Peptides against a protein of PDB entry 6NYY. Designs and how they scored, part 34

Target 1, 212 residues: chain A of PDB entry 6NYY
Amino acid sequence: KHFEQAIERVIGGLEKKTQVLQPEEKKTVAYHEAGHAVAGWYLEHADPLLKVSIIPRGKGLGYAQYLPKEQYLYTKEQLLDRMCMTLGGRVSEEIFFGRITTGAQDDLRKVTQSAYAQIVQFGMNEKVGQISFDLPRQGDMVLEKPYSEATARLIDDEVRILINDAYKRTVALLTEKKADVEKVALLLLEKEVLDKNDMVELLGPRPFAEKS
Target 2, 212 residues: chain A of PDB entry 6NYY as posed
Amino acid sequence: KHFEQAIERVIGGLEKKTQVLQPEEKKTVAYHQAGHAVAGWYLEHADPLLKVSIIPRGKGLGYAQYLPKEQYLYTKEQLLDRMCMTLGGRVSEEIFFGRITTGAQDDLRKVTQSAYAQIVQFGMNEKVGQISFDLPRQGDMVLEKPYSEATARLIDDEVRILINDAYKRTVALLTEKKADVEKVALLLLEKEVLDKNDMVELLGPRPFAEKS

## One batch from the design tools (peptide; aimed at target 1 G60 G62 D106)

Design b2_p20_1 (made by RFdiffusion4)
Pose (drawn by RFdiffusion4):
Structure b2_p20_1 (pose): chain A 212 residues (1-212), chain P 20 residues (1-20)
Amino acid sequence: as target 2 above (212 residues)
Amino acid sequence: FADSEIIDEIFPAFAKMAPP
């Protein structure tokens, strides 16, 4: 047990128990984190989940703990299911509320960087072609693009097609599973954390083979 | 196929909701 609190502390950050939220904020954060939980539960190539919390941890209001699959060859489908898991947060607080918040900002930086990487850096696109470029990092102040402007126009169009296909895939997921999202978040308001076991108590066994 | 060293930097073993 003392080891599992260390794995979580290194990955997650400091866990602020006293930084309370408003009752209308905890209702939002729970629906946000349930989106991550349920979409990560029903997708095939998404990571197996360890723990979902609504307690503020680091630069965040909620926290989700995953077990990333050690694999060296990501396919096209294995990256879409990661994207559809990450976009699940905004989708759940949009189905239930209709208002969208600024809390999905770091959820969208991961989606954006995982779209440019498929198109620009890997060869996962038809329109751009099988062309690889050295994509700049965050600490790399980019001087000029290694390709034309019409190509940049072609890239940013395909990223909008890619994320809005990931968005629609997840809206079609958390409406079919709309009641299961509500089951998860109502326990998150009661019990501020959920292990894997009490998600099996809610949702039954996960319908995919998972190696632990 | 995509390289793991790049993707693992994008998708860490956590997800957080950003504060306002």

Design b2_p20_1_s1 (made by RFdiffusion4, then SolubleMPNN; from b2_p20_1, 11 letters changed)
Fold by OpenDDE base, seed 5:
Structure b2_p20_1_s1 (fold): chain B 212 residues (1-212), chain A 20 residues (1-20)
Amino acid sequence: as target 1 above (212 residues)
Amino acid sequence: HMPAEVVREIFPAYRSIAPP
């Protein structure tokens, strides 16, 4: 408990108790976070949820904490599950509200980065092939790409295909689990903070064994 | 960068919704 709170303060900043979200925005955040939570609950290779909150902290409107495994090698399937969990918020907004918000910007950035990394760094795409290029980091000089414009177009196309596949998979999952997303969202609106035990009480035990 | 570092940077243990 004390260690988790310390991590929350260091990473999330101070609770902005003075920042009152409008009721509609708070509802959107609750369903967004519920989408992530439920997607992560039912995806084998997603990191286990420790805590989720819709209380604004620092610059964030809500946050979640996960317990990542010490892992050095990732499969394509594992990365896909991570992408799907990351899309869970956007997908939940679409399913429940029929509209999307700017709340998923960072999620979409992560999904985009993951897709490019899989294709051009990890060689995980059959069409692009067994290639590995260093992607420029934010702030690096845009060096000349070590591949042709045709390869660039192929990469862009395959990135879109991968993201769309992850999106469709997430839509299918959260549509199947729509009632669970609703339960989590409503409980978030009531309690503002949920932990792993709250999720177990609400949804039952996570169907995947936690490898400690 | 090691592949695992790239993955951990993309998918950190802490996630937040940024305000617009």
Scores: peptide ipSAE 0.492, ipTM 0.901, DockQ to the pose 0.621
OpenDDE base, seeds 1, 2, 3, 4: peptide ipSAE 0.487, 0.480, 0.495, 0.490; ipTM 0.898, 0.897, 0.898, 0.893; seeds 2, 3 fail the geometry check

Design b2_p20_1_s2 (made by RFdiffusion4, then SolubleMPNN; from b2_p20_1, 10 letters changed)
Fold by OpenDDE base, seed 3:
Structure b2_p20_1_s2 (fold): chain B 212 residues (1-212), chain A 20 residues (1-20)
Amino acid sequence: as target 1 above (212 residues)
Amino acid sequence: SMPYEVIKEIFPAYRTIAPP
């Protein structure tokens, strides 16, 4: 108990009890997080959820903690599942509210970065081909791209296709699991914090054996 | 950067919802 609380304080910062979200915003956050949680639960290559919270803390309106595997090599399929989990919040908002919020900005950034990395760094796109270029780091001078403007346009198109495919996959999954998303969201609104055991009670054991 | 480092940076073990 003390160790978990210490980790939560280090990772999450002090609970700023002062930012009371409006009930509607809190509901949006709950369904957003439920989308991530359920997507991650039913995607084989997503990292297992340890904890999810909708209590506002200094760095966000909520947080989730995962147990990542020690992994050095990633397949295209594994990266797709990670993208889908990352889109789970946006997709949940769309399914339940018919509207999207700014809450997914960081998620979309991550998905975009992942898509570009797959296509430009890892050579995982058939149309672009077996290429690998270093992407400029944030703050590096945008050096001249080592490829033509035509190739740049192709990359941009294939990035959009990949993200859209991930989005559609996530929509299909969370539509199928819509009742589960609602269960998680409602329980989040009640308890504000859920752990792995709460998720198991709601959804059953995660269908993918954690390789010990 | 190694591919796994790039992926870990993109998909961290800790996620926060963006502050308002």
Scores: peptide ipSAE 0.482, ipTM 0.903, DockQ to the pose 0.561
OpenDDE base, seeds 1, 2, 4, 5: peptide ipSAE 0.025, 0.178, 0.478, 0.479; ipTM 0.561, 0.701, 0.903, 0.898; seeds 1, 2 fail the geometry check

Design b2_p20_1_s3 (made by RFdiffusion4, then SolubleMPNN; from b2_p20_1, 9 letters changed)
Fold by OpenDDE base, seed 3:
Structure b2_p20_1_s3 (fold): chain B 212 residues (1-212), chain A 20 residues (1-20)
Amino acid sequence: as target 1 above (212 residues)
Amino acid sequence: SMPREVIDEIFPAVSRIAPP
C-alpha cells in the first residue's frame, strides 16, 4: 500500500505538458526503453517490468517501473543480470541507430556503482579477492583508501572488465531479440505507455516463473 | 550499509531516463 502510493505519487508527478520531444528524440527514447524492457524480460534475475512510459514527466523523458523482489542476499549472477538490464537502453541505441546518446548517463552511473560494489564491498572478484571496503558515500570527503595504488588500479581494471562483460552479454541478448526490441519500441511510439499485459501480449509470457 | 540497502539504492524500482 504505502509503496504503491509512493510510486503512484512519483508516477503521478505533474505531467509537465510543456516538453515536446522532437520526433527523433521520442524515437530514441522509445528504443532506449524498449532495450531495458526486453533485456529485463529475458534475463532471469532481472526484476519484472510493471510499466514503461515515454511520456516526459518532470525532468525525465520516460520511465520504467519494476516490481522489486524482497531479497536480502544477491548472487554475482543476479547482479550481472541487473547490470545487463541497466545497459539495455544504451545497447538498443547502438544496435538500432549506430550512435549513443547522453540518455544512458544514469544507467552507466548505476552500472559503475554496481561494479565497484561487487568488487570492493562484496568481494565478488577473484583477482581482487575476498576483501570488503566501505565506499565513500557521495559527499563524504575522499577518505584515504584502505588499499594501495596498485590495488586501486587493479580494482579499476576489474571494474572495466565486469562492465564490458555485462555490455557484451547485453549486446548478444538484444541482438538475438532485436525483433522484440523493435516491436516494443513501435508499440511504445503508438501507445506511449505499456504495462506488463502489453508485454505479455507482444512477447508472450516471461520465460521465468514468477516466484510468487 | 547492508548489501540490500546498497543494491536498492543503485537499482531503484523506478528508473527515469534523464533528459539529455
Scores: peptide ipSAE 0.393, ipTM 0.878, DockQ to the pose 0.579
OpenDDE base, seeds 1, 2, 4, 5: peptide ipSAE 0.388, 0.385, 0.390, 0.385; ipTM 0.876, 0.876, 0.874, 0.876

Design b2_p20_1_s4 (made by RFdiffusion4, then SolubleMPNN; from b2_p20_1, 9 letters changed)
Fold by OpenDDE base, seed 3:
Structure b2_p20_1_s4 (fold): chain B 212 residues (1-212), chain A 20 residues (1-20)
Amino acid sequence: as target 1 above (212 residues)
Amino acid sequence: AMPREVIDEIFPAYSSIAPP
């Protein structure tokens, strides 16, 4: 308990008791986080959920903590599952509210970065081919792209296709698991914080063996 | 950056929904 609280303080900052979310915003956050949690639960290559919270901390309205695997090599399928888990919040908002919010901005950034990395760094796209270019880091001078404008357009198109495929996969999954997303969201609204044990009680054991 | 470093940066173990 004390060790977990110490880690939470280091990573998430102090709980700001003063940020009172409006009930509708709190509901949106709960369903958003439930979308991530359920997607991560049923996607084999997603990192296992350790904790999910809708208690505002620092600048965050809610958060999830995952147990990362010590993995150094990633397949396309593994990266796709991570993208789907990351889209889980946006997809949940769409399914339950028929509207989207700005809450998924960071998620969309991550998904976009992942898609570009897969295509231009890891050579994982058949149309673009076996290429690997260093993406300019944030703050680096935009070096001239080592490829033509036609190749740039192709990359942008294939990034959009990959993200849309991940989105559709996530919609299919969370539509199938809609009742589970609802259960998690409602319990989040009640308890504000869920752990792995709460998820097991709600959904049953995660259907994938944790590689020890 | 090594692929692991890129992936860990994109998908950190801690994620949060931030206000705009």
Scores: peptide ipSAE 0.358, ipTM 0.868, DockQ to the pose 0.601
OpenDDE base, seeds 1, 2, 4, 5: peptide ipSAE 0.355, 0.338, 0.346, 0.342; ipTM 0.869, 0.863, 0.865, 0.863

Design b2_p20_2 (made by RFdiffusion4)
Pose (drawn by RFdiffusion4):
Structure b2_p20_2 (pose): chain A 212 residues (1-212), chain P 20 residues (1-20)
Amino acid sequence: as target 2 above (212 residues)
Amino acid sequence: SLPHSNTSTLTAEEIVERME
């Protein structure tokens, strides 16, 4: 047990128990984290889940703890299910509320950087072609693009097609599973954390083979 | 305001390093 609190502390950050939220904020953060939990539960190639919390941990109001699959060859489908898991947070607080918040900002930085990487850096696109470029990092102040402007126009169009196909795939997921999202978040308001075991108590066994 | 999530998923840079 003392080891599992260390794995979580290194990955997650400091865990602020006293930084309370308003009752209308905890209702939002729970529906946001349930989106991450349920979409990560029903998708095939998404990571196995360890723990979902609504307690503020670091630069965040909620926290999700995943077990990333150690694999060296990501396919096209294995990256879409990682995107459809990340976008699941905005989708759940949009189905239930209709208002969208600024809390999905870091969820959208990971979707954006995982879309440029498929199109520009890998060869995962038809319109751009099988062309690889050295994509700049965050600490790399980009001087000029290694390709034209009409190509940049072609890239940012395909990223909008890619994320809005990941968006629609997840809206079609958390409406079919709309009641299961509400089951999860109502326990998150009661018990501020959920292990894997009490998600099996809610949702039954996960319907995919998972290696632990 | 603060983000509503802090996830332990891999970043795009970490996936690229594994792909290499």

Design b2_p20_2_s1 (made by RFdiffusion4, then SolubleMPNN; from b2_p20_2, 10 letters changed)
Fold by OpenDDE base, seed 3:
Structure b2_p20_2_s1 (fold): chain B 212 residues (1-212), chain A 20 residues (1-20)
Amino acid sequence: as target 1 above (212 residues)
Amino acid sequence: MLPYINSSLLSAEEIIELQK
């Protein structure tokens, strides 16, 4: 217990106990985090969930802790599942509230970055083809793109298609598992913090064997 | 590998601070 708390403090920062969210905002956070948690639970290539919390820490109003797999090479399917898990919060908000919030900004950034990387760095898109370009780093002068404006438009279109496909996949998953998202969200509102055991009690064992 | 934390919900205050 003390060791886990020490790791959480080092990695997650100090609990902001003074930040009192309005009940409606707290509800939004709970359903958002439940969306991530449930998506990750039912996606084969998502990292195993260790903990999910709606207690504000550091920069976030909620967070999830995951155990990463020792993996250096990622397939297109694995990257898609990660995108879906990342979209789980936004999708949950849409399903349950019919509205979206600013809370998914970082998620959308991550998804956007992943989509561009897949298409222009990893050559994973059939229309764009087997290309690999260095993406400009934040703060680097946008050097002339090594491709035409037509190629740039194609890349942008294929990025949108990939993100939309991931979004639709996530909508389908969380719609199917809507009752599970509700269970997790309600329990989060009660306990504020859930661990893997709580998730197993709510949802049953994760349907994918954790390679230890 | 050590566990990682994924925080997705940024407060408005934190967003403003990150933009400065």
Scores: peptide ipSAE 0.343, ipTM 0.807, DockQ to the pose 0.087
OpenDDE base, seeds 1, 2, 4, 5: peptide ipSAE 0.316, 0.328, 0.323, 0.338; ipTM 0.780, 0.788, 0.801, 0.784

Design b2_p20_2_s2 (made by RFdiffusion4, then SolubleMPNN; from b2_p20_2, 8 letters changed)
Fold by OpenDDE base, seed 5:
Structure b2_p20_2_s2 (fold): chain B 212 residues (1-212), chain A 20 residues (1-20)
Amino acid sequence: as target 1 above (212 residues)
Amino acid sequence: SLPYINSSLLTAEEIIEKQK
């Protein structure tokens, strides 16, 4: 318990008890986090959820804590499920409110980075082929791209296709599980923090065996 | 493995500060 709380404080930052969200914003946060939680629950290759919270910490209005699997190699399918989980918040907002907010900015950044890495670093796209280029890191001088402008356009197109595919997959999943997202969101609004046991009580046991 | 935290829903103020 004390060690987990210490990790939460170090990684998540200090709880901002003084930041009072308006009820409508708090509702948005609850459904956003519920989208992540439910997507992760029903995606085989998503990391197991430990905790989800709508209490603001550090820079975030909500957060989730996950237990990563000890793995060093990732398949294309595993990366897709992770993208879908990351899109779960945005998709939940769209499904329940018919509008999107700026709240998904960091999620979209992560998804974008993952998509580019899959295509240009891991060689996971058939059209682009088995290539691997270093992506410019933040602060690196824009060195000349080691590929043609035509290849750059192809990469951009295939990145968009991959992200859109992940988005559509997430929409399909959370539409199917819409009632579960609502259950989690409503309980978050009541308790502000849910753990794995709360999720099991609401949704039943996670359908995938946790490889310890 | 150590647990990790994913923070969601950055405030608009923080986004604006990062763009400056």
Scores: peptide ipSAE 0.353, ipTM 0.796, DockQ to the pose 0.085
OpenDDE base, seeds 1, 2, 3, 4: peptide ipSAE 0.328, 0.345, 0.314, 0.331; ipTM 0.788, 0.782, 0.787, 0.774

Design b2_p20_2_s3 (made by RFdiffusion4, then SolubleMPNN; from b2_p20_2, 9 letters changed)
Fold by OpenDDE base, seed 3:
Structure b2_p20_2_s3 (fold): chain B 212 residues (1-212), chain A 20 residues (1-20)
Amino acid sequence: as target 1 above (212 residues)
Amino acid sequence: SLPYINSSLLSAEEIIELQK
């Protein structure tokens, strides 16, 4: 217990006990985090969930803790599942509230970065082809792109297609598992923090063997 | 491997601070 708390303090920062969310905002956070948690639970290549919380910490109103797999190489399928998990919060908000919030900004940023990396760094798109370009770092002068404007447009189009495909996949998954998302969200509103055991009690064992 | 935290839902206050 003390060791886990120490790790949480080092990684997550101090709990902001002073930040009181309105009940409707707290509900939004709960369903958003439940979306991530459930998506990650049922996606094979998502990292295993350790903990999910709707207690504000650091910069976030909610957070999830995951145990990463020790891997250095990622397949296109693995990256897609990670994108879907990342979109889980936004998708949950859409399914349950019919509205979107600013809360998914960081998620969308991560998904956007992943999509561009897959297409222009990893050569994972058939239309763009086997190319690899360095993406400009934040703050670097946009050096002349080593490709034509036509290629730039193609890249942008294929990025949108990839993100939309991930989004649709996530919508399909969380629609199928809608009752599970609600169970997790409701329990989060009650307990504020759930661990892996709580998830197993709610959803059953994760359908994928944890590679030890 | 060390656990990692994925934070979601930046507060409006934090967004404003990040934009300064």
Scores: peptide ipSAE 0.353, ipTM 0.804, DockQ to the pose 0.085
OpenDDE base, seeds 1, 2, 4, 5: peptide ipSAE 0.335, 0.343, 0.325, 0.351; ipTM 0.793, 0.802, 0.789, 0.790

Design b2_p20_2_s4 (made by RFdiffusion4, then SolubleMPNN; from b2_p20_2, 10 letters changed)
Fold by OpenDDE base, seed 4:
Structure b2_p20_2_s4 (fold): chain B 212 residues (1-212), chain A 20 residues (1-20)
Amino acid sequence: as target 1 above (212 residues)
Amino acid sequence: SLPYINSSELSTEEIIELQK
């Protein structure tokens, strides 16, 4: 319990017991987190879910905790699944509410960063080619882009395509698993916190072997 | 508005660091 709380504190910050979410907001959070959870559950290269919570914390309204895989090399497919998992919250909101919220801002940022890294740093895009440029770090003087404006436009286009593909994949997945997302969301609204066992009870065993 | 937190997301920066 203390260890879990410590991890939760590191991930989410301090519990904001004083933040009373409106019922509709709490519902939105539940479906958002359920989207992440279910996407992660059914994506092969997603990290296994450890915990999902809709209890507001200092850093967020809800969170999903995953067991990171001990891997140092990521394939394009793995990165795509991670992008899809990251988009799961936003996609869930769209599917269930027909609206998007600001809650997914961090998710979108991460997805955007991942997409750029895949294309510009990892050479994972066929149109852009086998190029690797350092992305400006926050605070680094943006040195002149080592590529032409035409290449920049191509990169931007391919980033958008990649993100859209991930989005569409996530929409397809969560639409297929819509009932599961709803089950998770409803259970979250009841329990506020779910663990892996709750997910197994609700959805069955994760269809992918956990790489130990 | 507070963001949602996903702990599994290694930043691309972290991925890059792990690949070095």
Scores: peptide ipSAE 0.172, ipTM 0.684, DockQ to the pose 0.645
OpenDDE base, seeds 1, 2, 3, 5: peptide ipSAE 0.118, 0.132, 0.083, 0.014; ipTM 0.635, 0.645, 0.596, 0.546; seed 1 fails the geometry check

Design b2_p20_3 (made by RFdiffusion4)
Pose (drawn by RFdiffusion4):
Structure b2_p20_3 (pose): chain A 212 residues (1-212), chain P 20 residues (1-20)
Amino acid sequence: as target 2 above (212 residues)
Amino acid sequence: STKEETLEELRIYSLKKTPP
C-alpha cells in the first residue's frame, strides 16, 4: 500500500485535501472526471485505469490515474482511442450541462500535440502524404517551418478533421453510455476517490482482455 | 530518437482538470 501511494505521488503531484471547491464546482469536476473514467473503461485500446479522484492534485481539480501500456508500436486505432479518452472530459460536461468550461485546457493540449504528431511527424495521413518532419517541442522556439505555407494550411485542416472525428466518436460514446457516467460521478461526490474494484462494482468487469 | 521520445510522451500516466 505504501508503494502505491508513492507511484501516485510521483505521477500525480501534491494532493490538496483542504483546497475545497464550491458545490456547483464539484458537480462539474465529477462529471469531467467521470468522462475520463467511463470512456477509458469502454474503449478497447485505451489504458487500464487505476483510480479516479475529484480531490485537487497539483495543477488540477480532479485527477485520473492510468496504467500506460508498455508497447513500442502504436497503431492508428491505438492513438485514436487515447484521443477519444482525453476528449471524454469535455464531452461529458457538455452532455450533462451544455456549458463548457476552461478545465479541459490541458486535455486539449494533449489532443493537439497528438494530432500534429500523426500528420506531420509520423505518416498517419493521406492528404499530407507519407512525409516526416522534425516537429518542434515546447522548449524549441521555432524559427521557420521546414515546408511551405500551403502545406501548413493542409496540415491544420487535417488536424481539425482528425479531432472533430475524435470528438464525434466520443459524443456517440457517452450518449450510449450516458447513464453509466452518472453512476460514476454520483459516487465521486460521495466517495472522493474510486479504485478499480468499486468501478467493477458499478460497471461490471471491463469487456476487454487486460493484462495486469 | 525524436520519434522514440514522441512515443514516450504519448503514453498517458494521468489526466487532470485545469483550474480557472

Design b2_p20_3_s1 (made by RFdiffusion4, then SolubleMPNN; from b2_p20_3, 9 letters changed)
Fold by OpenDDE base, seed 4:
Structure b2_p20_3_s1 (fold): chain B 212 residues (1-212), chain A 20 residues (1-20)
Amino acid sequence: as target 1 above (212 residues)
Amino acid sequence: KRLEETIEELKIHSLTIAPP
């Protein structure tokens, strides 16, 4: 009761400041971005969070910014954690609202591209095997697929499996950390922008050593 | 300029505006 009223006051206070988004949309954005932030916080191979914001900018309603590690080689595990972090917004929406929005379109595109690259370019799938084919570039002529239709079906199936596994992993993580997602979302609704220090204050230090 | 260029290197996960 008191917590719900405090949330309503924070949400109602935001309505007066941001003429652009409806309160429910702003709430959705806050929980979406909190999902990204918390997933990135608790995934070992995720990049360190720099900033999370629910202030609309250009085509984005909100964003989480991460500092990329200076690395040239990516492991399968690293790519999986990156996929999970990218799915964090969508998963947060599902956990807290029981509904899916269009807000995750770019995230899903990135996840899809990553999954195909892992399977078709990096040879990271055991069923497809140690193969590497160039993905069709936008604008390249109808180059026939360098593999059979049976292989194409196998690739598509394994892409779905990989994405679903990443999704399930993210659901498990953010369900475990549900209270943390809520804390971040509520603080986002209050401050609109959080930095790494805000996250440390709220969640404690990130449980993974920053690669010096 | 340098900050903007650095921002392009930042991994951004964004909630996108729905198409009209």
Scores: peptide ipSAE 0.145, ipTM 0.675, DockQ to the pose 0.175; fails the geometry check
OpenDDE base, seeds 1, 2, 3, 5: peptide ipSAE 0.127, 0.135, 0.139, 0.128; ipTM 0.681, 0.695, 0.680, 0.681; seeds 1, 2, 3, 5 fail the geometry check

Design b2_p20_3_s2 (made by RFdiffusion4, then SolubleMPNN; from b2_p20_3, 8 letters changed)
Fold by OpenDDE base, seed 3:
Structure b2_p20_3_s2 (fold): chain B 212 residues (1-212), chain A 20 residues (1-20)
Amino acid sequence: as target 1 above (212 residues)
Amino acid sequence: SSILETIEELKIHSLTITPP
């Protein structure tokens, strides 16, 4: 108990008891986090959920905490499932509210970065081909792209296709599991924090064997 | 594993507060 609290303090910062979310915003956060949690639960290559919370901490209104697998190599399928999990919050908002919020900015950034990395660093796109270029780091002078403007356009198009495919996959999944997303969201609104055991009680065991 | 190592191993997906 003390160890978990210490980890929570270090990861989440101090609970800002002072941030009173409006009930509607709290509902949005609950469904957003439920989207992440449920997507992660039913995607084989997603990291296992440890905790999901709608208690504001630091710069976050809510969070889902996952235990990453110790792996150094990622398949295209694994990266896709991770993208879908990351899109789960935005997709949940769309499904339940018919609107999108600014809350998914960090998620979209991560998805965008992953998509570009897959195409231009890992050579995972057939149209672009087996190429690997270093992406400019934030603050590095935009080094002249080692490829033509036509290739740049192709990359941008294929990034959009990849993200859209991940988005559609996530929509399909969370639409199928819509009742589960709602159950998680409602329980979050009640308890504010859920752990893996709460998820098992609510949804049943995760359908994928956790590699111990 | 140090608390720090455990923290680094944990991935957090968060809903970001947009500054006013």
Scores: peptide ipSAE 0.087, ipTM 0.649, DockQ to the pose 0.185
OpenDDE base, seeds 1, 2, 4, 5: peptide ipSAE 0.079, 0.106, 0.106, 0.088; ipTM 0.666, 0.664, 0.659, 0.655; seeds 1, 2, 4, 5 fail the geometry check

Design b2_p20_3_s3 (made by RFdiffusion4, then SolubleMPNN; from b2_p20_3, 10 letters changed)
Fold by OpenDDE base, seed 3:
Structure b2_p20_3_s3 (fold): chain B 212 residues (1-212), chain A 20 residues (1-20)
Amino acid sequence: as target 1 above (212 residues)
Amino acid sequence: DRLKETIEELKIHSLTIAPP
């Protein structure tokens, strides 16, 4: 109990009790986080969910916490499922509200970074081929790209395709599991915090064996 | 510092407050 509270304090920062979200914003957060949680639950290569919260902490209005697997090597399939999980919040907003918010900015940044890394660093795209270039670090002078403008355009196109494919996959999944997203969102609005046991009670056991 | 980093790694998704 004390250790969990200490971890929650460290994870959560000081509960800024002061940011009272409007009920509609709190609803948006609940469905956004439910989207992440449910996507992660039903994606084989997603990390197991530990906790989901709609209590505002720091710069975050809500969060989903996962137990990362100690992995040093990632497959293309694993990276895709991680992208889908990351898109789960945006997709949930779209399917339930028919509108999107700024809340997915960090998610989209992560997805964008992952897509570029897959294509430019890991050679995981057949059209671009088996190439590996260093991505400019934030603050490094834009060194001349070691490839042509035509290759740059191809990379940009393939990044968009990859992200769009991940998005469509996530839409299909969360549409199929729409009732589950609703259950999680409603329970979040009631309890504000859900753990793995709450998810098991709502959705049943995760269909993928957690390698202990 | 390591605990914060571990915790940040555990926070996969945060709904970001729009800058005012």
Scores: peptide ipSAE 0.126, ipTM 0.681, DockQ to the pose 0.204
OpenDDE base, seeds 1, 2, 4, 5: peptide ipSAE 0.122, 0.138, 0.140, 0.125; ipTM 0.682, 0.703, 0.682, 0.699; seeds 1, 2, 4 fail the geometry check

